# Ledger of designs, part 33: peptides against a protein of PDB entry 5KEZ

Target 1, 320 residues: chain A of PDB entry 5KEZ
Amino acid sequence: NVAIYNPFRPWWERYQPVSYKLCTRSGNEDEFRNMVTRCNNVGVRIYVDAVINHMCGNAVSAGTSSTCGSYFNPGSRDFPAVPYSGWDFNDGKCKTGSGDIENYNDATQVRDCRLTGLLDLALEKDYVRSKIAEYMNHLIDIGVAGFRLDASKHMWPGDIKAILDKLHNLNSNWFPAGSKPFIYQEVIDLGGEPIKSSDYFGNGRVTEFKYGAKLGTVIRKWNGEKMSYLKNWGEGWGFVPSDRALVFVDNHDNQRGHGAGGASILTFWDARLYKMAVGFMLAHPYGFTRVMSSYRWPRQFQNGNDVNDWVGPPNNNGVI

## One batch from the design tools (peptide; made by RFdiffusion4, then SolubleMPNN)

Design b1_p11_1_s3 (from b1_p11_1, 4 letters changed)
Fold by OpenDDE base, seed 3:
Structure b1_p11_1_s3 (fold): chain B 320 residues (1-320), chain A 11 residues (1-11)
Amino acid sequence: as target 1 above (320 residues)
Amino acid sequence: SANNPTPALFK
């Protein structure tokens, strides 16, 4: 991915790929392979956060400022380490003046235009699908158990399906023969927008952002909410079917006040309430659970916004 | 808003 130095190595640089090389702040491919092997050998499975909707931001400077030194040129859509070129992006398909998503009530914009300036891949092209599948299959062959698909609401469900149909069975050294990768898709759906979580049920599980938002309200006792109201927690609260839900109290976005959930989201900053929420989640049978492991950073609020919400995990001069 | 962070968080 792109190496950002201003601010200094923010967490979000990881979501700006310039290649599919397994060479990042966390280590190289050999180290990753070693970790996956060691984890699998003790029954710990690895699920990769796969960034396949886009490459890096359109405004990032061209050059070799990347975690593996690969050259890239956002301006010309040149990513030779893949390789991608201008033919592999949705620049001509997006009809907005900026090239970015401008109206989230327009499903076509949401899927065909750039998310916050991130160069949008033409996932309708078999070439692009194949390059992504090759990346994911390489990970499968290493021994990962599945994937989180980042920014899934910004991809057409059929394009995701086409990629998933190209995937190998899991590595038989650790998984039963014929096992398929576990797939969950990040889809932010709190209602009110045309793209629905149900659009993606055919590809795998989806993130249920209503879970953390509503649970936060209850635990905080906002608006007279009571724990007793959780008697029909899950589908009874309007959430997606349990067998399609991946649930969580917070994620890296909304613990920073971004994405979905707003101020209701409980985080480690409110330790007591957070433990209550996480404990409830783990005890309740609804959905597939995900527990967040995060870190403290020096929050500095200006006009209600944390100016240090970019701060990444503890590191040694950018190396994690 | 129920959307991903603003451009400033990704650039």
Scores: peptide ipSAE 0.049, ipTM 0.812, DockQ to the pose 0.127
Fold by OpenDDE base, seed 5:
Structure b1_p11_1_s3 (fold): chain B 320 residues (1-320), chain A 11 residues (1-11)
Amino acid sequence: as target 1 above (320 residues)
Amino acid sequence: SANNPTPALFK
């Protein structure tokens, strides 16, 4: 991914890929392979956060300022380490003036335009699908158990399916022969917008962002909500079917006050309430549960916004 | 949309 120095190595630089090399601040490919092996050997499975909707930001300077030193040129859409070129992006499809998503009530914009300037891959192209599949298959062959598909809301479900159909069976050294990768898709659907979580049920599980938002409201006792109302928690609250849901109290985005859930989202900053919410989630049978592991950073609020929401995990001068 | 990532998260 790109190396960002202003601010200094923010967490979100990881979501700006320039190649599919397993070479980042977390380590190199050999180290990753070693980790996967050691984890699998003790029954801990690895699920990769796969960033396949886009490459890096449109405005990032060209060069070799990346975690693996790979050259890239956002201006010309040149990512030779893949390789991708200008033909592999949706620039010509997006009809907005900025090239970015401007109206989330326009599903076509949401899928074909850039997410906050991130160069949007043309996932309709078999070439692009194949490059992504090769990346994911390499991970599968290493021994990962599945994937979180980042920004799935911004990809056409059919394109995702086409990629998934290219995937290998899981590594038989640790998984039964013929096992398929576990897939969960990040889709923000709190209602009111055209893209629905149900659009993606055919590809695997989806994130249920209503879960954390509503649970936060209940635990906080907002709007007269009571714990007793959780009797029909799950589908009874309008959530997706349990067998399609991946549920969580918070994620890295809404932990920082961004994205779905707003102020209702509980985080480790609200320690007691957070423990209650996580405890309830783990005790309740609805959905596939995900527990957040995060870190404290020096929050600094200005006009209600944390100006340090970019701060990444603890590091030593950029080295994790 | 307030329910989606903002530019500040990626730039």
Scores: peptide ipSAE 0.045, ipTM 0.804, DockQ to the pose 0.136
Fold by OpenDDE base, seed 4:
Structure b1_p11_1_s3 (fold): chain B 320 residues (1-320), chain A 11 residues (1-11)
Amino acid sequence: as target 1 above (320 residues)
Amino acid sequence: SANNPTPALFK
C-alpha cells in the first residue's frame, strides 16, 4: 500500500493498495507465512481484510512511496506491480462530474464511482477478477481461513461472486479437504439507501451495522430504550438472518466517529458501557461475533471532530 | 445516511 508520511503513517494508508504483495508495515511475506502457520497449529485461524474494490487515492503522488517499494502512478492509473492500467478502472463508467460517489441513493454511483477518491477497479473485467483471485488464492494457499471483503457495498454482488468462484479450497494441511474460505462482506446498511445487505447474502456473511448502533442506544438508555427490549434481539429487531450476520459493537471507522452508527456506538473510551455491550454480544447467540482490539491515541477534538483520528496502532517508527 | 468515511479520512 501507499506509505503516507503526512500525517505520519496513518491507519488508513493500509486501505490504499498499490500492489497485492504481502509486504506492509506489519512485515513481509515470510513473516506472514510464519505467523499463519504458528496460529493454525494452535487452532487460531486467520481472516484477511481484503481490499479489492479499489487501489490508492487518485490524488496520491506517483513514485515508489509504498510499503514494498513498488512503483505506482495514480494519475495514469498505472500499477505495474499487479499489473493494472487505465483500462482496469471505472473512470469511463462513472458518470459523476467529480468521478467520486456524490449520491449514495444512486446504487450505480456507489458501485461504479470512486469511494472518497480511491481509484475504482473495473470488477466487471475478467482480468481484474483474476488478478484479485490470484491474490486471494495466494493467501488461501498460505493457510488463511477466509476474508473480510472491504468496501463490499461498493462492488456489484455478481462481481464479487465471480471472484469467489475462482477461489481455491482451503489448505488441507489445516482444514478438511474441500473446505471453502469463510467470507464476510463489509456492507453498511442502516436502511434508507438502495443497496441492501440482502444483495450480498449469496456471497457469504454481511456486517450488521444495526447491531452496534442499536445496542449502543439500549446500553446508553437513549430514547427510552430498556434492556428488556432485547428479549427478541436479532431478527426480531430487523437485523439480517443470524446465519448471514457478522456482529460487532464497534469497528475502526465508527470508533473514530466515522461510518455508520453515529454517537450511539460504544467504544473502549467508554469502558464500563463497552464491557456491558461486548459481554452481552458474546453471551447472545445471534450472528457471528467479532471483538475489537484497538488502542488509545491522543484525541484532539476540534469542532466536534478528532483531528488525530488518523493515528495508527502503536508502532516503532512506522513499523507495527 | 449510511455511507463510508468522507474523503478527508483517506487523503
Scores: peptide ipSAE 0.047, ipTM 0.807, DockQ to the pose 0.121
Fold by OpenDDE base, seed 1:
Structure b1_p11_1_s3 (fold): chain B 320 residues (1-320), chain A 11 residues (1-11)
Amino acid sequence: as target 1 above (320 residues)
Amino acid sequence: SANNPTPALFK
């Protein structure tokens, strides 16, 4: 991914890829392979956060300022480490003046335009699908068990399916022969917009962002909400079917006040309430559960916003 | 809006 130095190596640089090389501040490919092997040998499975909707921001300076030193040029859409070129992006499809998503009520904009300037890959192209599949298959062959597909609402479900259809079975050294990768898709659907979580059920599970948002309001006792109302928690609250849901109390985005749920989201900053929420989630039989492990950063609020919400995970490897 | 949050600094 791109190496951002202002601010200094933020968490979100990880979501601006310039190659599919396994070479980041988290480690190199050999270290990753070693970890996956050791984890699999004790029954711990690895699921990769796969960023396949886009490459880096269109305004990032060209050069070799990346975690693996690969050259890239956003201005010319040149990513030779893949390789991608100008033919592999949706610049010509997006009809907005800015080239960015301007109206989330327009499904075509949401999927064909740039997410906040991030260069949008033309996933309709078999070439692009194949390059992504090769990346994911490399991970599968290493021994990962599945994937979180980042920014799935910004990809056409059919394009995702086409990629998934190219994937190998899981590594038989650790998984039963013929096993398929576990897939869950990040789709923010709080209602009121054209793109629905149900559009993606055919590809795998989806994130249920209503879960953390509503649970937060209940545990915080907002608007007269009571724990007793959770009797029919799950589908009874209008959530997606349990067998399609991946549920969580918070994620890295809404932990920083950015994502769906707003101020209702409970995080480790509210330790007591957070433990209650996580405990309830683990106890209640709805969805596939995910528990977050995060870190503290020096929060500094200005006008209600944390100006340090960019701070990345602890890292002493400044070279990569 | 139920959008994926991205900091302005992505650019």
Scores: peptide ipSAE 0.049, ipTM 0.808, DockQ to the pose 0.120

Design b1_p11_1_s4 (from b1_p11_1, 5 letters changed)
Fold by OpenDDE base, seed 1:
Structure b1_p11_1_s4 (fold): chain B 320 residues (1-320), chain A 11 residues (1-11)
Amino acid sequence: as target 1 above (320 residues)
Amino acid sequence: SFSNPTPALFK
């Protein structure tokens, strides 16, 4: 991915790829392979957060400022480490003045325009699909069990399906022959917008962002809500079917005080209430559960916003 | 310096 130095190596640089090489601030490919092997050998499975909707921001300077040292040029859409060129992006398809998503009530913009400047891949092209599939199949070969598909809301479900159809079975050294990768898709659907979680049910599970938002409100006792109202928690609250839901109390985005769920989201900063929420989630039989493991950072609020919400995870590998 | 657009993953 790109190396961002202002602010200094933020968490979100990891979501700006310039190649599909496995060398980042989290480690190199050998270290990753070693981890996957050791985890699989004790029954711990690995699911990769796969960023396949886009490459890096269009405004990032060209050069070799990347974690693997690969050259890239956002201005010319040149990513030779893949390789991608100008033919592999949706620049000509997006019809907004800025080239970015401007109206989330327009599904075409949401899927064909750039997410906050991130260069949007033309996933309708078989070439692009194949390059992504090769990346994911490499991970499957290493021994991962499945994937979180980042920014799935911004990809056409059919394009995702086309990529998934190219995936190999899981590594038979650890999984039964013929096993398929576990897929869950990040789709933010709180209602009121054209793109729905149900659009993606055919590809795998979907994140249910209503879960953390509503649970936080209840446990905080906002608006007179009571825990006794959780009697029909799940589908009874209008959530997606249990067998399609991946549920969580918080994620890395809404943990930072904004986005889906807003201020209702419970986090480790509110330890007691957070433990109650996580405990309830693990005890209640709805959806596939995910527990967050995060870190503290030096929060600094200005006008109600944490100006240090960019701070990345602790590390000791320098500026690689 | 490098431009640093922040992805709006929460939207």
Scores: peptide ipSAE 0.038, ipTM 0.747, DockQ to the pose 0.497
Fold by OpenDDE base, seed 3:
Structure b1_p11_1_s4 (fold): chain B 320 residues (1-320), chain A 11 residues (1-11)
Amino acid sequence: as target 1 above (320 residues)
Amino acid sequence: SFSNPTPALFK
């Protein structure tokens, strides 16, 4: 991915790929293989956060400032390490003036335009699908158990399906023969927008952002909410079917006050309430649970916004 | 009282 130095190596640089090489702040491919092997050998499975909707931001400077040293040129859509070129992006398909998503009530914009400047891959192209599948299959062959599909809301479900149909079975050294990768898709659906979580049920599980948002409200006792109201928690609260839901109290985005959930989201900053919420989540049978492991950062609020929400995990000069 | 869209973080 892109190596960002201003601010200094933010967490979100990981979501700006310039290649599918397994060489990042966390280590190189050999180290990754070693980790996956060691984890699998003790029954711990690895699920990769797969960034396949886009490449890096369109405004990032061209060059070799990347975690694996690969050259890239966002301006010309040149990612030779893949390789991708201008033909592999949705620049001509997006009809907004900026090239970015401008209206989230327009499903076509949401899927065909750039997410906050991130170069949007033309996932309708078999070439692009194949390059992504090759990346994911490489990971499967290494021994990962499945994937979180980042920014799934911004991909057409059919394009995702086409990629998934190209995937190998899991590595039989650790998984039963014929096992398929576990797939869950990040889709933010709190209602009010045209793109729905149900659009993605056919591909795998979907993140249920209503879970953390509503649970936070209840635990905080906002709006007269009571724990007793959780008796029909899950589908009874309008959430997606349990067998399609991946649930969580917070994620890295809304932990920082961004996007889905707002102020209701409970985080480790409110330790007692957070433990209550996580404990409830783990005890309740609804959905597939995900627990966040995060870190403290030096929050600096200016005009209600944390100017340090970019801060990544503890590191040694950018190396984790 | 919560927002829906993905924020402009990745620039």
Scores: peptide ipSAE 0.041, ipTM 0.790, DockQ to the pose 0.090
Fold by OpenDDE base, seed 5:
Structure b1_p11_1_s4 (fold): chain B 320 residues (1-320), chain A 11 residues (1-11)
Amino acid sequence: as target 1 above (320 residues)
Amino acid sequence: SFSNPTPALFK
C-alpha cells in the first residue's frame, strides 16, 4: 500500500493498495506464511481483509513511496506491480463532476464512482477479476480460511460472484478436501439507501451494522429502551437472517464515531457498557460473531470531531 | 432507527 506521511502513517493507508504483494508494515510474505502455518496448526484460522474494490487515492503522488517499494502512478492509473492501467478503472463510468461518490441514493454512483478519491477498479472486466482472484488464490494456497471483502457495498454483487467463482478450494493440509473459503462482505445497510445487504446474500455473509447500532441504544437505555426488549433479538428486530449475518459491537470505522450507528456505538472507551454488549453478543446465538481488538489513541475533539481519528496502532517511528 | 451513508475516512 501507499506510505502516507501526512498525517504520519495513518491506519487508513492500509486500505490504499498499489499491488497485491504480501509486503506491508505487518511483514513480508515469508513471515505471513509462517504465521498462517503456526495458526492453522493450533486451530486458529486466518481471514484476510481483502481490499479489491479500489487501488490508492487519485491524488497520491506517483513514485515508489509504498510499503514494498513498488512503483505506482495514480494520475495515469499505472500500477505495474499488478499490472493495472487506465483501462482497468471506472473513470469513464462515473458521471459525477468530482469523480467521487456524491449521492449515496444513487446506486450506480456508489458502485462506479470513487470512494473518497480511491481509484475504482473496473470489476466488470475479466482481466481485473482474474488479477484479484489470483491474489486471493495465492492467499488460499498459503492456507487462509477466507476473506472479509472490504467495501463490498461499492462493488456489484455479480462482479463479486465472478471473482469468487474463480477461487480455489482451501488448502487440504489443514482443511477437508473441497472446502470453500469463508466469505463475509462489508455492507453498511442501516436503511434509507438503495443498496441493501440482501443484494449480497448470494456471495456469503454480510456485516449487520444494525446490530451494534441497536444494541448500543439498548445498553445505553436511550429512548426508553430496555434489555427485556432483546427477547426477540435478531430477525425479530429486522436484522438479516442469522445464517447471513456477521455481527459485531464496533469496528475500526464506527469506533471513531463515523456514521454506521453514530454515537450509539459502544467501544472500549465506554468500558462497562462495552463489556455488557460484547458479553451479550457472545452469549446470544444470532449471527456469526466478531470481537474487536483495538488500541487507545490521543483523542482530541474539536467541534465534536476527533482530529486524531487517523491514528493507527502503536508503532515506533512507523515500525509496527 | 439509523440511516447513515458510508463514512468517508480515506483520502
Scores: peptide ipSAE 0.038, ipTM 0.779, DockQ to the pose 0.078
Fold by OpenDDE base, seed 4:
Structure b1_p11_1_s4 (fold): chain B 320 residues (1-320), chain A 11 residues (1-11)
Amino acid sequence: as target 1 above (320 residues)
Amino acid sequence: SFSNPTPALFK
């Protein structure tokens, strides 16, 4: 991914890929292989956050400022480490004036235009699908158990399916023969927009952002909500089917007060309420649970926004 | 019951 130095190595640089090389702030491919092996050997499975919707931002300077030194040129859509070129992006397909998503009520914009300037890959192309599948299959071969598909809302479900259909079975050294990768898709569906979580059920589980939002409201006792109302928690609250849901109290985005859930989202900053919410989540059978492990950073709010929301995890001069 | 546009957090 791109290496950003202003601000200094923010967490979100990881979501701006320039190659599919396993060479990042967390280590190189050999170190990753070693970790996966050690984890698998003790029954801990690895699920990779796969960024396959886009490459880096269109405004990032061309050069070799990347975690593995690979050259890239956003202006010319040149990512030779893949390789991708201008033919592999949706520049001509997006019809907005800016090239960015301007209206989230337009599903075609959401999927064909750039997410805040991130160069949008043409996932309709078999070439692009194959390059992504190669990346994911390499990870499967290493021994990962599955994937979180980042920004799935911004990809056509059929394109995702086409990629998933190219995936190999899991590594038989640790998984039963014929095992398929576990797939969960990040889809933000709080209602009111045309793209629905149900559009993605055929590909695997989806993130249920209503879960954290609603649970936060209940635990905070907002709007007269009571714990007794949780009697029919899950599908009874309008959430996706349990077998399609990945649930969580917070994630890295809404922990920073943006995206889905707003102020209702509970985080470690409110320790007591957060523990209550996480405890309830783990005790309740609805959905596949995900527990957040985060860190403190020096928050500085200006006009309701934390100007330091870019701060990444504890690191040694940028290396995690 | 939420009707918020989904903002991206980074560029």
Scores: peptide ipSAE 0.037, ipTM 0.777, DockQ to the pose 0.099

Design b1_p11_2_s1 (from b1_p11_2, 6 letters changed)
Fold by OpenDDE base, seed 4:
Structure b1_p11_2_s1 (fold): chain B 320 residues (1-320), chain A 11 residues (1-11)
Amino acid sequence: as target 1 above (320 residues)
Amino acid sequence: ANPESFRPTFA
């Protein structure tokens, strides 16, 4: 991915890929293989956060400032390490003046235009699908158990399916023969927008962002909410079917004061309430649970926004 | 504001 130095190596640089090489702040491919092997050998499975909707931001300077040193040129849509070119992006398909998503009530914009300037891949193309599948299959062959698909809301479900249909079975050294990758898709659906979580049920599980938002409200006792109202927690609250739900109290986005759920989201900053929420989540049978492991950073609020929300995890001069 | 607008892109 792109190496950003201003601010210094923010967490979000990971979501600006320039190649599918396994060289990042976390280590190289050999180190990753070693980690996956050691984890699998003790029954710990690895699920990769796969960024396949887009490449890096359109405004990032061309060059070799990347975690694996690969050259890239956002201006010309040139990513030779893949390779991608201008033919592999939705620039001509997006009809907005800016090239970015301007109206989230327009499903076509949401899927065909750039997410906050991130170069949007033309996932309708078999070439693009195949390059992504190749990347994911490489990970499967290493021994990962599945994937979180980043920004799934911004991809057509059929395009995702086309990629998933190209995937190998899991590595038989650790998984039963014929096992399929575990797939969960990041889809932010709090209602009110045309794209629905149910659009993606055919591909795997989806993130249920209503979970953390509603649970936060209840635990905080906002709006007269009571714990007794949790009697029908899950589908009874309008959440997706349990077997399609990936649930969580917070994630890296909404932990930082933005994203789905707003101020209701509980985080480690409110330790007591957070532990209550996480405890409840783990005790309740609804959905597949995800527990957040995060870190402290020097928050500085200006006009309600943390100007240091870019700060990444503890690191050694940029290396995690 | 849409939650997905959170992720910034900087040069």
Scores: peptide ipSAE 0.062, ipTM 0.806, DockQ to the pose 0.666
Fold by OpenDDE base, seed 1:
Order: sequence, then structure tokens, then C-alpha cells
Structure b1_p11_2_s1 (fold): chain B 320 residues (1-320), chain A 11 residues (1-11)
Amino acid sequence: as target 1 above (320 residues)
Amino acid sequence: ANPESFRPTFA
């Protein structure tokens, strides 16, 4: 991915890929293989956060400032390490003046325009689909069990399906023959927008962002809400079907005061309430549960916003 | 302010 130095190596640089090489501040491919093997050998499965909707930001300077040293040029859409060129992006399809998503009530913009400047891949092209599938199949070969598909809301469900249809069965060294990768898709659907979580049910599970948002209000006792109201928690609260839901109390985005759920989201910063929420989630038989493991950073609030929300995880590999 | 707009892209 892109190496960002201002601010210094933020968490979000990991979501700005310039290649599909497995070399980042988290480690190299050999280290990753070792980790996956050791985990699989004790029954711990690995699911990869796959960033396949886009490459890096349009405004990032061209050069070799990347974690694996690969050259890239956002201005010319040149990513030779893949390789991608200008023909592999949706610049010509997006009709907004900025080239970015300007109206989330326009599903075409949401899927064909740039997410906050991130170069949007043309996933309708078989070439692009194949490059992504090759990346994911490489991970499957290493022994991963499945994927979180980042920014799925911004990809056409049919394009995702086309990629998934190219995926191999899981590695038979650890999984039964014929096993398929576990897929869950990040789709932020709190209602009020044209894109719905149900659009993606055919590809796998989806994130249910209403879960953390609503649970937060209940645990916080906002608006007179009570724990007893959770009697019909799940589908009774308008959430997606349990067998399609991946549920969580918080994620890395809304943990930082932004994203779906707003101020209602409980995090480790509110330790007691957070443990109550996580405990409830694990005890209640709705959805596939995900527990957050995060870190502290030096929060500094200005005008209600943490100016240090960019701070990445602790890392002692500053050379790459 | 849409939730997906949280990620910055500046270098």
C-alpha cells in the first residue's frame, strides 16, 4: 500500500493499495504464511480484509513511496505491479464534476465514482476481475479461510459474484475437500439510501451496522430505551436475517467517532458498557459475531473531533 | 456526512 508520512503512517494507508503484494508494515509474505500455518494447526482460521474496490487516492504523489517499493502513478492510473492502467478504472463512467461520489442517493455514483478520491476499479472488466481473483486465490492457497470484502457497497453485486466464481476451494491441507471461502461484505445500510444489504445476500454474509448502533443506544439508556426491549433482538428489530448477518459492537471506523452509528457506538474507551454490550452479543443467538481487538492512542479532541483519529496500531517496523 | 466518507486520501 501507499506509505503516508503526513500524518506519519496512519491506519488508513492500509486501505490504499498500489499492488497485491503481501508486504506491509504488518509483515512480509513469508511471515504471513508462517502465521497462517501456525494458526490453522491449532484450529484458528484467518479471514483477510480484502481491499478490491479501489487503489490508492487520486491525489497521492507518484513514485515508489509504498510498503513494498512498487512504483505507482495515480495521475495516470498506472499501477505496473498488478498491472493496471487507465483502462482499468471507472473514470469514464463517473459523471460527477469532481469524479467522487457526491450523492449517496444515486446508486450509480456510489458504485461507479471514487470513494473520497480513491481510484475506482472497473470491476465489470474480466481482466480486473481476474487480477483480483488471482490475488485472493493466492491467499486461499496460503491457507486463509475467507474474506471480508472492503467497501462492498461500492461494488456491483454481480461484479463481486463474478470474482467469487473464480475462487478456488480452500486448501485441503486444513479444510475438507470442496470447502468454499467464507465471505462477508462490508455494506453500510442504516436505511434511507437506495443500496440495501439485501442486494448482497447472494454473495455471502453482510455487516449489520444497525446492530452496534442500536445496541449502543440501549446500553447507554438513551431515549428511555431499556434492556427489556431486546426481547426480540435481531430480525424483530428490523435487522437482516441471522444467517446473513455479521454483527459487531464496533469496528475500526466508528470506534474513532465517525462512520455508521455515530456517538452511540460503544468502544473500549467506555470499558464497562462495552463489556456489557460484547457480553450480550456473544450470549445472544443472532448473526455471526465479531469481537474487536484494538489499541489506545493519544486522543485530542478539538471541536468535538479527535484530531489524532489517524493514529495507526503500534508498530516497530518503521523501515517499510 | 455519509459514513463511507471517513477515510482520507491525502498524502
Scores: peptide ipSAE 0.064, ipTM 0.807, DockQ to the pose 0.591
Fold by OpenDDE base, seed 5:
Structure b1_p11_2_s1 (fold): chain B 320 residues (1-320), chain A 11 residues (1-11)
Amino acid sequence: as target 1 above (320 residues)
Amino acid sequence: ANPESFRPTFA
């Protein structure tokens, strides 16, 4: 991915890929392979956060300032390490003035325009699908168990399906022959927008962001909400079917004070309430559970916004 | 309004 130095190595640089090389601040491919093997051998499975909707930001300077030193040129859409070129992006499909998503009530913009400037891949193209599938298949062959598909809301469900149809069976050294990768898709659906979580049920599980938002409201006792109201928690609260839901109290985005769920989201900053929420989630049978592991950072609020929400995990001068 | 606009890009 791109190496960002202003601010200094923010967490979100990880979501700006310039290649599909397994070469980041987390380690190299050999180290990753070793980790996957060791984890599988003790029954711990690995699920990769796959960033396949986009490449890096359109405004990032061209060069070799990346975690593996690969050359890239956002201006010309040149990513030779893949390779991608200008033919592999949705620039011509997006009709907004900025090239970015401007209206989330326009599903076409949400899927064909850039998410906050991130160069949007033309996933309708078989070439692009194949390059992504090759990346994911390499991971499958290494021994990963499945994937979180980042920014799935911004991809057409059919394009995702086309990619998934190209995937190998899981590695038979650790998984039963014929096993398929476990897929869960990041889709923010709190209602009120045209793109729905149900659009993606055919591809695998989806994130249920209503879960953390509503649970936070209840545990905070906002709006007169009571714990006893959770007696029909899950589908009874309008959530997606349990077998399609991946549930969580918070994620890396909304624990930073904005995004899906807003101020209702409980985090480790609210230790007691957070433990209550996580405990409830783990005890309740609804959905497939995900527990957050995060870190403290020096929060500085200005006009209600944390100016340090970019801060990544603990590091030594950029080295994790 | 824009729940997924959290990830900024910098030059």
Scores: peptide ipSAE 0.058, ipTM 0.802, DockQ to the pose 0.696
Fold by OpenDDE base, seed 2:
Structure b1_p11_2_s1 (fold): chain B 320 residues (1-320), chain A 11 residues (1-11)
Amino acid sequence: as target 1 above (320 residues)
Amino acid sequence: ANPESFRPTFA
């Protein structure tokens, strides 16, 4: 991914890829292989956060300022380490004046235009699908158990399916022969927009963002809500079917204040309430559960916004 | 602000 130095190595640089090489601030490919092996050997499985909707931001300077040293040029859509060129992006397909998503009520914009300036890959092309599949298959062959698909809302479900259909079975050194990778898709669906979580059920599980939002409201006792109302928690509250749901109290985005779910989201900053919410989630049978492991950072609010929301995990001069 | 607008693209 791109290496950003202003601000100094923010967490979000990791979501701006310039190659599919497995060398980042977390380590190189050999170190990753070693970690996967050690984890698998004790029954801990690895699921990779796969960023496949886009490459880096349109405004990032060209050069070799990347975690693996690969050259890239956002202006010319040149990513030779893949390789991608101008033919592999949706620049000509997006019809907005800016090239960015401008109206989230337009499903075509949401999927064909740039997410906050991030160069949008043309996932309709078999070439692009194959390059992504090769990346994911390399990870599968190393021994990962599955994937979180980042920004799935911004990809056509059929394009995702086409990629998934190219994937190998899991590594038989640790998984039964014929095992398929576990897939869950990040789709933000709190209602009111044209893109629905149900559009993606055919590809695997989806994130249920209503879970953390509604649970936060109940635990906070907002609007007179009571714990007793959770008797029919799950499908009874309008959530997706349990076998399609990946549930969580918070994630790295909404932990920073203005993500999906708003102010109702509980985080470690409110330790007592957060423990109650996480404990309830783990005790209740609805959905597949995900627990957050995070860190404190020096929050600094200006005009209601944390100007330090970019701060990444603890590191030693940029090395994690 | 839309939840998807959270990720910045600072250079």
Scores: peptide ipSAE 0.052, ipTM 0.800, DockQ to the pose 0.602

